# Peptides against a protein of PDB entry 7PB4, part 54

Target 1, 105 residues: chain A of PDB entry 7PB4
Amino acid sequence: KMLNIKEYKEKLLSTLGEFLEDHFPLPDRSVKKKKKNIQESSVNLITLHEMLEILINRLFDVPHDPYVKISDSFWPPYVELLLRNGIALRHPEDPTRIRLEAFHQ
Target 2, 218 residues: chain B of PDB entry 7PB4
Amino acid sequence: DALQMAVGYFEKGPIKASQNKDKTLEKHLKTVENVAWKNGLASEEIDILLNIALSGKFGNAVNTRILKCMIPATVISEDSVVKAVSWLCVGKCSGSTKVLFYRWLVAMFDFIDRKEQINLLYGFFFASLQDDALCPYVCHLLYLLTKKENVKPFRVRKLLDLQAKMGMQPHLQALLSLYKFFAPALISVSLPVRKKIYFKNSENLWKTALLAVKQRNR

## One batch from the design tools (peptide; aimed at target 2 W87 Q117 G123)

Design b2_p17_3 (made by RFdiffusion4)
Pose (drawn by RFdiffusion4):
Structure b2_p17_3 (pose): chain A 91 residues (1-28, 43-105), chain B 212 residues (1-189, 196-218), chain P 17 residues (1-17)
Amino acid sequence: KMLNIKEYKEKLLSTLGEFLEDHFPLPDVNLITLHEMLEILINRLFDVPHDPYVKISDSFWPPYVELLLRNGIALRHPEDPTRIRLEAFHQ
Amino acid sequence: DALQMAVGYFEKGPIKASQNKDKTLEKHLKTVENVAWKNGLASEEIDILLNIALSGKFGNAVNTRILKCMIPATVISEDSVVKAVSWLCVGKCSGSTKVLFYRWLVAMFDFIDRKEQINLLYGFFFASLQDDALCPYVCHLLYLLTKKENVKPFRVRKLLDLQAKMGMQPHLQALLSLYKFFAPALISVKIYFKNSENLWKTALLAVKQRNR
Amino acid sequence: EETLFELKVLKEALERA
């Protein structure tokens, strides 16, 4: 069961990365890829379940943040505009 | 054959400015509906015309008439439905066309050969609950499509939030009651749906439904 | 399988857009 989940997870992640690079590229400060942004969000969601918010830096491309906001992937902090969290789809 | 000429004409897409082209389009569309309302269409023709209508090609009236004449002689391929859901996801489709398609998918539900690949699109179907124009028809579709495996906690939470936003609507209550039946531990809280008139009820389709 | 299938359908929809 564990190995099956692992194979599925790895396959989903690789295909998701390819999809992101194909459909959500950077334009050309130092910006990070959307993949790294999603990785930071996923890591913070499980590492700190009581505060899954990550600060928005200059490396976050505003179009990516807005994209994640429009599609129900990322959520804004009720008071602090510089923080965003990942939607807890697992619960 | 008389119908294949119309299928090919619609596959060619819209043509030049109209000198006599309006009459030609009308003749081809009349031929298709006559065949559809007499004895029905085959799976291949339906696979072609449904996806042509759900694409950006042709105006709204042509797509509406094509959808209203999508009556199967036998069965409907599920791959055609998958491609139709992909065309809905494209977004170049009219709202009224989307409503008509969801009505058609509800009406033609028992005439799809397989429904497992369609159930795999449960997420795409569920995401359309945000749209309050599609909400009743999407709820009617999910009432038919929902299995036990589809009742995930996230969807229960989002459906409860939507109930709180819109109120205890009949279609939302029916879908929530189905979710309660399938997963009572995740939440506490088929049949009549408004605007559920079968627009595609021909006599032969009626005999086939009774034979079903 | 469901998520991969949905992702494939989404990719095709974006290519067609």

Design b2_p17_3_s1 (made by RFdiffusion4, then SolubleMPNN; from b2_p17_3, 8 letters changed)
Fold by OpenDDE base, seed 4:
Structure b2_p17_3_s1 (fold): chain B 105 residues (1-105), chain C 218 residues (1-218), chain A 17 residues (1-17)
Amino acid sequence: as target 1 above (105 residues)
Amino acid sequence: as target 2 above (218 residues)
Amino acid sequence: KEELFQLEVLDKALELS
């Protein structure tokens, strides 16, 4: 299982990097998240590729608890994209946590 | 001014409407509506209110009314649109709100000051085609955004698959025709020659307002 | 259940493999 995950990781990340960058790039401008106060803080967003890498790594490293906490670095459109298309799943008890769901033909 | 107070209320006011505050809410909402339809809103006001409408701060009824009056005086900032899309994806707004947003985005497309950032969202919008409720409006949006570089074999396949599933929908046909224009080698299927391209709700909710905006900005 | 993005990802991965 772990070997399969590793192979999956390497294959997926190696083949999808350019694709994800080309077709799902981050906006050039920093997405400002409204905090409690009026001041919009600039958050450093990670790429979709990096997000997938995090999810894959968590699944590999901690298979019994493969969930990743959604941070401010997670661009909401990416999160939605992954969830909507069955690439990721929310934790049943904690919607702020997501895990990778295996996808194949 | 009254508009500033109204915008401030929505930005800094109560998180959720309560029965005891309904009168105040309605007053401010009417103020925004009146100004928006009469004169349009400044880009900064749209930036604030659009995000509020999609953030889930208020109820669906209020959000809907806010979105319906997101009429620009001159331009809409592309940053507002990018942020709005982000909020849309947080999942705190209803499906109807999402539909309304895409309708709005299509209707106001020409008033967006820049398209570079929106164009970067092409793949995201394309992925939304799978939502049956959004599909007609997303097709229209993509029709406006599509460049030759966006026309890829895998996207062509997806559009054709979608057509097979949903039938020959006018909005999908329109997008496919554009794809064929940019990349005729990728689309071997014969498309009907149409004199006019039709999208759902081409006569949008803002028809009168848009005419007024154009007239003011001549 | 059509998952457009999933299919796009898979299709691209297959093309590059």
Scores: peptide ipSAE 0.046, ipTM 0.787, DockQ to the pose 0.033
OpenDDE base, seeds 1, 2, 3, 5: peptide ipSAE 0.025, 0.031, 0.035, 0.030; ipTM 0.752, 0.784, 0.786, 0.784; seed 2 fails the geometry check

Design b2_p17_3_s2 (made by RFdiffusion4, then SolubleMPNN; from b2_p17_3, 6 letters changed)
Fold by OpenDDE base, seed 5:
Structure b2_p17_3_s2 (fold): chain B 105 residues (1-105), chain C 218 residues (1-218), chain A 17 residues (1-17)
Amino acid sequence: as target 1 above (105 residues)
Amino acid sequence: as target 2 above (218 residues)
Amino acid sequence: EEELFQLKVLDEALKLS
């Protein structure tokens, strides 16, 4: 059963990589346009691929607590996209935490 | 062909800066409506127009009218439905358009050529149960789609939670009864034995058109 | 299979956005 879970994880991650890498180039770190002094902590937004990878890894690595805390690096539209379409679910008591929906369970 | 010109207009957009954009739009829309209600549309035409209706390219009023005339001559391609669902994921369409789409999907369900890929979209549809406006129609759709393999513990929990929140809605009861049929061990709650399953009549908008389609395909 | 297909459709949606 564990081998099947690992294989499934790998397949899922592989599939995600094939689809998402082609369409969402990593925001080029390079265009740090030197805009001036506002300590806008340029929170680097992560890609949807990275977000899903985090969620998948958490589900498989910590199945008893599969929730991930939403960080500032999580682009809100991506979070909404996942939640709205049932790919992820929000923690019932903590709206700052989300998990991948367990489609295999 | 007038229909081809109309479809082309919606697909490519207005070519000429015509001073009367609205009149041209209305003309083409009426052309599509007339053909759709009289003869139905080819699968290719539905593919194009359905995507346009959900893309947000035009205003809500136009999108609604287009979607209402998505009447097949023979069949609807499953690929068109999958593409439509992808547009729903994008979320550029209004809530009313989403409702109309699900009503359309239920009404036209038997005219879709294949169901294999649609069945794989089960999770997306299930997620839409949380929308109060969509819930009745989604329940109906899920009732049509649900197989034993779709009945999972987490979905049972979700349905029971939804029932606790919304009350014993007829459409939810229908779906739960089906779930209990497939997986009685997952649903320990006694469900009232309903002799008749009642869903909202999604077909009302297309009743006449559907009768015509069935008659042409006999 | 369902999850994989949903992810595929999601990817398509992203292309359309």
Scores: peptide ipSAE 0.680, ipTM 0.893, DockQ to the pose 0.615
OpenDDE base, seeds 1, 2, 3, 4: peptide ipSAE 0.680, 0.662, 0.684, 0.679; ipTM 0.891, 0.887, 0.894, 0.893; seeds 1, 2, 3, 4 fail the geometry check

Design b2_p17_3_s3 (made by RFdiffusion4, then SolubleMPNN; from b2_p17_3, 7 letters changed)
Fold by OpenDDE base, seed 5:
Structure b2_p17_3_s3 (fold): chain B 105 residues (1-105), chain C 218 residues (1-218), chain A 17 residues (1-17)
Amino acid sequence: as target 1 above (105 residues)
Amino acid sequence: as target 2 above (218 residues)
Amino acid sequence: KEELFQLEVLDKALELA
């Protein structure tokens, strides 16, 4: 049963990855114009695929606390996209935490 | 110079608990406004101030005034726009600020140095069509951004659904006409042949400023 | 109505199920 769940997750993530890459790619960081004063947040942004993977894994690994803390690696447009489209839910008491919606089970 | 001091003030925040915080703020804001409308702002200044306006660091009134004076001397950096869109998603700005931003983005579209990264935000802009307040301006923006590769069946369905819900809005019709141009097989519905594409261009807050910018760059 | 993104994600998930 666990192997089947893992395989299913991997397949799901793979399929979603292609979709997300096509329609919601991360903007290239390449516009690092070295201009001194732009504190380029040294924080590496993760892909939407990776973000979903984190959320899915958390739901399965810790179902009693399926919330993930929003880090600096979470690109705000992605967070907004997930929340607005009902893919993720914000924690009612902690706006810095989000969970995957139950329909992904 | 006075502009550098003003920009620095907004960037660093009020250093001294000066009793006259409001007067100082107003002074610097007026400085930025004056330079922006007279000469335009450098791309670096726009980068800084645009982020400040959308970050929620200051109140809505101040943010609105800053955003209204985001007038380029020459160009706007695409990176500034991408960052700005990111700030919009953080949720610290008001709905009115979002509307103003999209109006600004449409107005200043030709002054943005590159479009490659902005085009990658197509899906995010498209998702904003559901916001009634943003829809007219988003349609205009999408009209400017849409390429053949962006025209997908699901987006066509969404636009048709929006049309069914909102009626035959000129801005939706304009976008649908463009979609039909790129992918006629996806749109079987006969669209009224509108000779003129009508976007709410008449209310461009920056019309005079844009004319001045074009004259300076000739 | 479900948002387009939600529908697309769900459709992909259902195809795999």
Scores: peptide ipSAE 0.028, ipTM 0.749, DockQ to the pose 0.032
OpenDDE base, seeds 1, 2, 3, 4: peptide ipSAE 0.026, 0.025, 0.029, 0.025; ipTM 0.782, 0.757, 0.780, 0.755; seeds 2, 3 fail the geometry check

Design b2_p17_3_s4 (made by RFdiffusion4, then SolubleMPNN; from b2_p17_3, 5 letters changed)
Fold by OpenDDE base, seed 4:
Structure b2_p17_3_s4 (fold): chain B 105 residues (1-105), chain C 218 residues (1-218), chain A 17 residues (1-17)
Amino acid sequence: as target 1 above (105 residues)
Amino acid sequence: as target 2 above (218 residues)
Amino acid sequence: EEELFQLKVLDEALKLA
């Protein structure tokens, strides 16, 4: 069972890596430009790939607490995208934490 | 022809210079409606118009009318459905449009040329069960799509949680019964054996059109 | 396979957004 989970993780990460690197470039800073001069929060946004990787790793590494805290590096539209489409779940008691949906369980 | 012009209008958008934008829009919309209900639309036309209806390019009223006339002459391309789901993921369409889409998808399910990719969208559809307005239609769709490999413990838990929240809804019971059929070990709860699965008649909106399509394709 | 396909659809969605 553990081997299957590890293999699944590796397969998922490898496939995601190949796919996301090609298709999900870093959101162009241009999307930020339409809202007013709010302070360029110096926080580097991570890619969707990186977000998913974090979520996947957390799910496999800490299965009893698979939730990841949403940081400022998480682009809100990506978070919303994942949540809305059932890829991720928000913690029922802590809206700042999300987990990957356990498709393998 | 008039249909091509109408489809082209929706695809390219209104030309800025037309003084009577609303009249032109209505004219083209009526053209599409007339052809769709009379003869059905080609797969390519459905591909274009379905995407437009879900893109948020036009207002909700227009999108609703377009979606209501997504009646195939022969088949609907699976690719069109996949792309439509991608639009749903974007979330630019109204809740009512989403409901209508799922009703449409159920009603037109047999006219979709392939189901392999649609089956792979199972997770997206399942996620939509949480929407009370969508739930009855999504259950119906999932009932059509569910295979043994889709029945996972976490999905069973979610369905049972939904049942606890919403009560014993016929559409939910139907889906649960199917789940129990595929994976009896995962569902310990005794489900009433309903001999008749009753889903909301999503097909009612297209009943006449569907009959016509079937007659033409015999 | 399902997850991968869903990600592809999400990719398409992102392109459309």
Scores: peptide ipSAE 0.426, ipTM 0.790, DockQ to the pose 0.604
OpenDDE base, seeds 1, 2, 3, 5: peptide ipSAE 0.409, 0.235, 0.403, 0.406; ipTM 0.773, 0.733, 0.774, 0.761; seed 2 fails the geometry check

Design b2_p17_4 (made by RFdiffusion4)
Pose (drawn by RFdiffusion4):
Structure b2_p17_4 (pose): chain A 91 residues (1-28, 43-105), chain B 212 residues (1-189, 196-218), chain P 17 residues (1-17)
Amino acid sequence: KMLNIKEYKEKLLSTLGEFLEDHFPLPDVNLITLHEMLEILINRLFDVPHDPYVKISDSFWPPYVELLLRNGIALRHPEDPTRIRLEAFHQ
Amino acid sequence: DALQMAVGYFEKGPIKASQNKDKTLEKHLKTVENVAWKNGLASEEIDILLNIALSGKFGNAVNTRILKCMIPATVISEDSVVKAVSWLCVGKCSGSTKVLFYRWLVAMFDFIDRKEQINLLYGFFFASLQDDALCPYVCHLLYLLTKKENVKPFRVRKLLDLQAKMGMQPHLQALLSLYKFFAPALISVKIYFKNSENLWKTALLAVKQRNR
Amino acid sequence: EELLFELKVLKEAFERQ
C-alpha cells in the first residue's frame, strides 16, 4: 500500500512539475519558480499545522500569487496581507 | 451519404463571407436534425458534432441547434463526453451552451456506454458549483453521478459552505442528502429537479428509454 | 488515477486555448 502511494505521489509530482513549466513559466530581483512556491506552501501546511501562513517576499511573482488565489489554491490571511496559506484539501 | 456531407461541412469549420453560405449551412443543419429526429445519430457522428458545437467554431445558434439535435440511435461514447468536458474546461463556450450541455448530459445519462471515466471527472463537475447559473444543472448531474468514493471531506465542507451562502436550495438539499447517505459520519444532511424537461425526447428515444 | 486523468484533460484544455 505504501509503495503504491509513493509511486503515485512521485508520478503526480513529476507530471505536475512538467505541467507547470510548460504552462506557467517565469517571464525570463530574483524570482522563484511556481514549483518552489508550491513546495514552500505545502511544506508549511504540514510542518506548522497551527500557523500555515508564509510571508510574501519580493521573490514571489505577484501573478503567481494571484493565480493561486483565483483558483482556490491559496488563501489570504484575514488581517495580514503579506501572508498566504494553502487550502487544506486533505480535510 | 446525405449526413456525412453535413458532418464534413461542419468539420471544415466556418467558411468565407455569406453569398449563398447561409442557405448551405441551413441545409446541412436541417439534414442533421432530420436524421436525428427520425432515427437518431451514430456514436461517431455524435462524437464529432458534440465537440464541434462545444468548441469556439460557429455561432451560438448553430451550436444550440447541434446540441438540440444530439440524439443517439444506439449509445454515446464516453470518450466523447470526456472531450466535451475538456472543451468546457477550455472556456470559449457560451453560458447558455454550457447549460444546454449539462441538460443534455442529464437527459442522455442512461445512453452513455460507460460512466467510469466520466465519474473520474467528478472534480471538474464539482468545481462548476461556484457558478450560480450552472448550479442546479450541475447538482442534478452530480446526483446521478455520485458514488461512495466521490464523497470526500473537502467536498462535503464546500457543499455545506455553498448551502450556507445560497440557502437550502432544492438541488443542493438533494445532493446533500445523497452525501449524507453515503457518508453520515462526515455530515448529517432524487428526484425532482427544476428545468429538467427532456428537450431531446423523440419517439424512438422514448422506446429506447422504455426498453432500458 | 482520478487526479492524473484530470490533469491530462486540463493540459489538453490549455493546449486548445

Design b2_p17_4_s1 (made by RFdiffusion4, then SolubleMPNN; from b2_p17_4, 8 letters changed)
Fold by OpenDDE base, seed 5:
Structure b2_p17_4_s1 (fold): chain B 105 residues (1-105), chain C 218 residues (1-218), chain A 17 residues (1-17)
Amino acid sequence: as target 1 above (105 residues)
Amino acid sequence: as target 2 above (218 residues)
Amino acid sequence: KEELFQLEVLDEALDLQ
């Protein structure tokens, strides 16, 4: 059972990774126009794949509290994409926390 | 400069607990509005003020007024648009502000310096088609952005499903016609031959300003 | 209806297998 879940998780993540990279890439922030005063939030944004991996891992590791805190590394369009597509849900009392929605319940 | 002071006020916020916060805010807002409508704003000023308007730092009335005066002197930076889309997704702005932003984005589309990063946002814009309030403006934006590489089977299915749900909307049919042009094999459905593509006139809010911008940059 | 997009992103991810 656990092996099948891990293999399924890896397969799901790999398949989603390619799709998400092709259709929902991060914007190339490398347009460092040297405009001095824009606080480029030095926060490294994670990929949508990495975000999903975090959400999936949290669901498996902590099933009783499957919520992940939205960090500054979470690109807001990705959060919105996951929420709008029902892939993730906000915590009812804490809008800064999201969980993976179980696709196969 | 009065404009620099006004932009600085919105960026940094009110420095002192002035008893007359509202009068000071209104003064600076009027300064920005006056310059924007007369001369347009520099790309840097748009970058700052657009982010402020969408960040939820001020009330909806103020944000709406700022967004309405996001008129370029010459160009809008693509980076400002990417940042703006990010702010829209944070959800601190009203639904009316989101609609206004998409109207603005369509109206100002030709003044955006580059489109490469905006084209990467294609999927995010496409996902916003399900919002009934945004759908007409998103269809118009997608009509401007769509390349052959964006026309995928799943997107065709989504558009057809949306058409089945919403009916034969002119803006949706315009987008489907473009999709059929790029990928005729993916769209077996006979689309009505529309002689004219009709989108909601998003430009009406800025029509006079846009004419002035085009005249200054000739 | 939100379920449909999950399913389609998932189905397209699954159909690409």
Scores: peptide ipSAE 0.024, ipTM 0.800, DockQ to the pose 0.032
OpenDDE base, seeds 1, 2, 3, 4: peptide ipSAE 0.023, 0.023, 0.023, 0.023; ipTM 0.797, 0.795, 0.800, 0.790; seeds 1, 3 fail the geometry check

Design b2_p17_4_s2 (made by RFdiffusion4, then SolubleMPNN; from b2_p17_4, 7 letters changed)
Fold by OpenDDE base, seed 2:
Structure b2_p17_4_s2 (fold): chain B 105 residues (1-105), chain C 218 residues (1-218), chain A 17 residues (1-17)
Amino acid sequence: as target 1 above (105 residues)
Amino acid sequence: as target 2 above (218 residues)
Amino acid sequence: EEELFQLEVLDKALELQ
């Protein structure tokens, strides 16, 4: 049975979730707000799982422009992890955009 | 004081009105260097300056000098290290700065106040083993961080693959030996029983300063 | 070098097949 691309996507995401949570968790930003003006950017960081989900969804939803804009919610270590390991690629003309690498080529 | 003015200069950047930007920068950099090597820096000063050194705000020469004087008076905040790792991943710092950071991190490891969040970065440090320039220092860092729970089959495979690629490097053997200690069933290969663990001495740059820090905190 | 985390993600993905 050709697992529908959708079912494969869901299984992939499900299996990656636990692995990514265990091995690549977000650091607890519970830096005690001592009052000083550290502009701790109140930016909610997304998980690596959520980042991959966004990239996968973009590839499926808009295959002709599969690039996602890097937002402030993208933790830099995650972006670097994906890029270094060839899981994601930067857009050749816009380094602020990344795409999922096609695993099946 | 002179140190606060220097830190403030690096934090806020050069005020446009200074005709001699380079002389002002050098003056403030020397102030930071002098205080750091003599007395050490407060955790808050290290937090600010470490981020500046890794953010790419200044040139590589300035960043290198700042990073070399990240000597604590007492402790380094774990949060500063977590933020620093984030900056390393933005890619605005040079490869030499990355190497220097890992050397610094190993050298200053005992002065970091907590390790809980740094331990969560284990996977990121492990991923950096692939960088040939970083590998010796990352192995040393991982040797300090590795717990039984970090020793996974996939990481063992990666270390063995890396050993196949790079050969029997002393730093890699030290880490593999630690992995075998925690999980002997995962490592079937005979590792030479090295009685002496050998890492490249990362502390050499700070040896005198570290002795002074230890003496002040006694 | 690029292959290691891809291999982890892929190995995890392949273990699902």
Scores: peptide ipSAE 0.034, ipTM 0.794, DockQ to the pose 0.033
OpenDDE base, seeds 1, 3, 4, 5: peptide ipSAE 0.034, 0.026, 0.031, 0.030; ipTM 0.790, 0.786, 0.785, 0.777; seed 3 fails the geometry check

Design b2_p17_4_s3 (made by RFdiffusion4, then SolubleMPNN; from b2_p17_4, 7 letters changed)
Fold by OpenDDE base, seed 3:
Structure b2_p17_4_s3 (fold): chain B 105 residues (1-105), chain C 218 residues (1-218), chain A 17 residues (1-17)
Amino acid sequence: as target 1 above (105 residues)
Amino acid sequence: as target 2 above (218 residues)
Amino acid sequence: EEELFQLEVLHKALELQ
């Protein structure tokens, strides 16, 4: 049973990864033009796949507190995409935390 | 100059001690408006002010006025648009500001220097079709952005579902027509032969300004 | 391949767990 769940999780993540990379890629930030305004935080944005993986892993690893803190690596469009489509839920008391929604039938 | 001072005010925020914050704000806002409508704004000025308008730093009335005067002298940087879309997703701007932004984006589309990064945002724009207030303008934007590679079966299904829900909206029909052009096998439904593609005229707010921009860049 | 991979597939996939 556990092996089947892990294999299914891996297959799911793999299949989602391809789809998400094709349809929701990160914008190429390569226009680091030299202008000095330093404070555009050099924070490496993570992929939508990586974001989902974090959320899924948190749900499995810590089911009693499945919330993940939104970091600067979380691209705002991805967060919004997940929230708007009911894939993720914002913590009711802490808007900086999101969880994977247990899709209730 | 007065414009640099105005942009600097919006960027840095109000300097502490001015008792008359509202008068100062209005002065700088009028300066930006006057220059934008008369001469257009430089790409750098648009970059700064567009982000400010969408960041929620100021009230909705101010943000709306700033966004309405995002008129380029020459070009708009694609990077500014990408950053703007990111701000839209943070949710600090009003629904009316979002609508205005998409109207602006459609109206100013030809003045954006590049489209490669904007095309990568296709999926995000497509997801915004579910918002009834945004749908007409997003359809128009997607009509401008759509390439053959964007026409996928799941997107066709979503558009057909939207049509089933909302009825035969002119903007949806225009986009579906384009999808059928790129991928006729994916759209079995007979689309009414609309002789004229009709989108809600987003340019009306900037018609005079856009004419002036085109004249300056000839 | 009908890319059924709607956000709905993510929904369904998460429901089956």
Scores: peptide ipSAE 0.033, ipTM 0.748, DockQ to the pose 0.037
OpenDDE base, seeds 1, 2, 4, 5: peptide ipSAE 0.029, 0.030, 0.033, 0.021; ipTM 0.496, 0.760, 0.762, 0.531; seed 1 fails the geometry check

Design b2_p17_4_s4 (made by RFdiffusion4, then SolubleMPNN; from b2_p17_4, 8 letters changed)
Fold by OpenDDE base, seed 1:
Structure b2_p17_4_s4 (fold): chain B 105 residues (1-105), chain C 218 residues (1-218), chain A 17 residues (1-17)
Amino acid sequence: as target 1 above (105 residues)
Amino acid sequence: as target 2 above (218 residues)
Amino acid sequence: KEELFQLEVLDEALKLQ
């Protein structure tokens, strides 16, 4: 049972990965901001695939608290995309936390 | 320079000690408005002010006024647009601000220096078609962005489903006609041969300013 | 309205399967 769930998860992530890379790629941050010394900490944004992987992993690893805290690595368009399409739900009491919804049906 | 002081005010925020914060805000806002409508703004000024308008740092009335005066002197940086789209998704801007942004984006589309990164946002714009308030402007934007590689079966289905729900909207028909042009095999439905593509005039708010920009850049 | 995109992303993910 666990193996089948892991395999299904991996297959799902693999299948989603190609689709998400093709249709929802990260914009190239390579605007060479001239080194003005403002340490704009170039927060490394994660891919939509990685974001979904985090959400799926949390759902499987901690099903009683499947919520993930939104970090600065979460690109706002991805968060909005997941929420708008019902793939993720915001925690009712903590708007900084989201969970995967779509895979419970 | 008065403009630099105004931009700096918006960037740094109001100094706590100013007794007349509203009067100072209005003064700087009027400075930006006057310069923008008269001469346009530099790409750097647009970068700063556009982000401010969408970040939720100020109230909706102020943000709306800033966004309305995002008129380029020459060009808008594509990076500013990408950052702006990110801010739109943070949820700190009103629905009216989102509509205004898409109207602005369509109106200013030709003044954006590059389109490569904006084209990567195609899926996000397409996903915004489901917003009834945004749909007309998003269709127009997608009409400007759509390439053959963007025309996928699932997007065709989505557009047809949207048309079934909303009716035969001119903006949807325009986008579907473009999709049919790129991929005729995916759209079996006979689209009415409309000789004229019709979108809502998004540029209406900036018509005079855009004419002036085009004249200065000739 | 929200349900349709989930279904399509899922359907596309499922059809690729």
Scores: peptide ipSAE 0.029, ipTM 0.782, DockQ to the pose 0.032; fails the geometry check
OpenDDE base, seeds 2, 3, 4, 5: peptide ipSAE 0.028, 0.025, 0.025, 0.025; ipTM 0.765, 0.760, 0.775, 0.761; seeds 2, 3, 4, 5 fail the geometry check

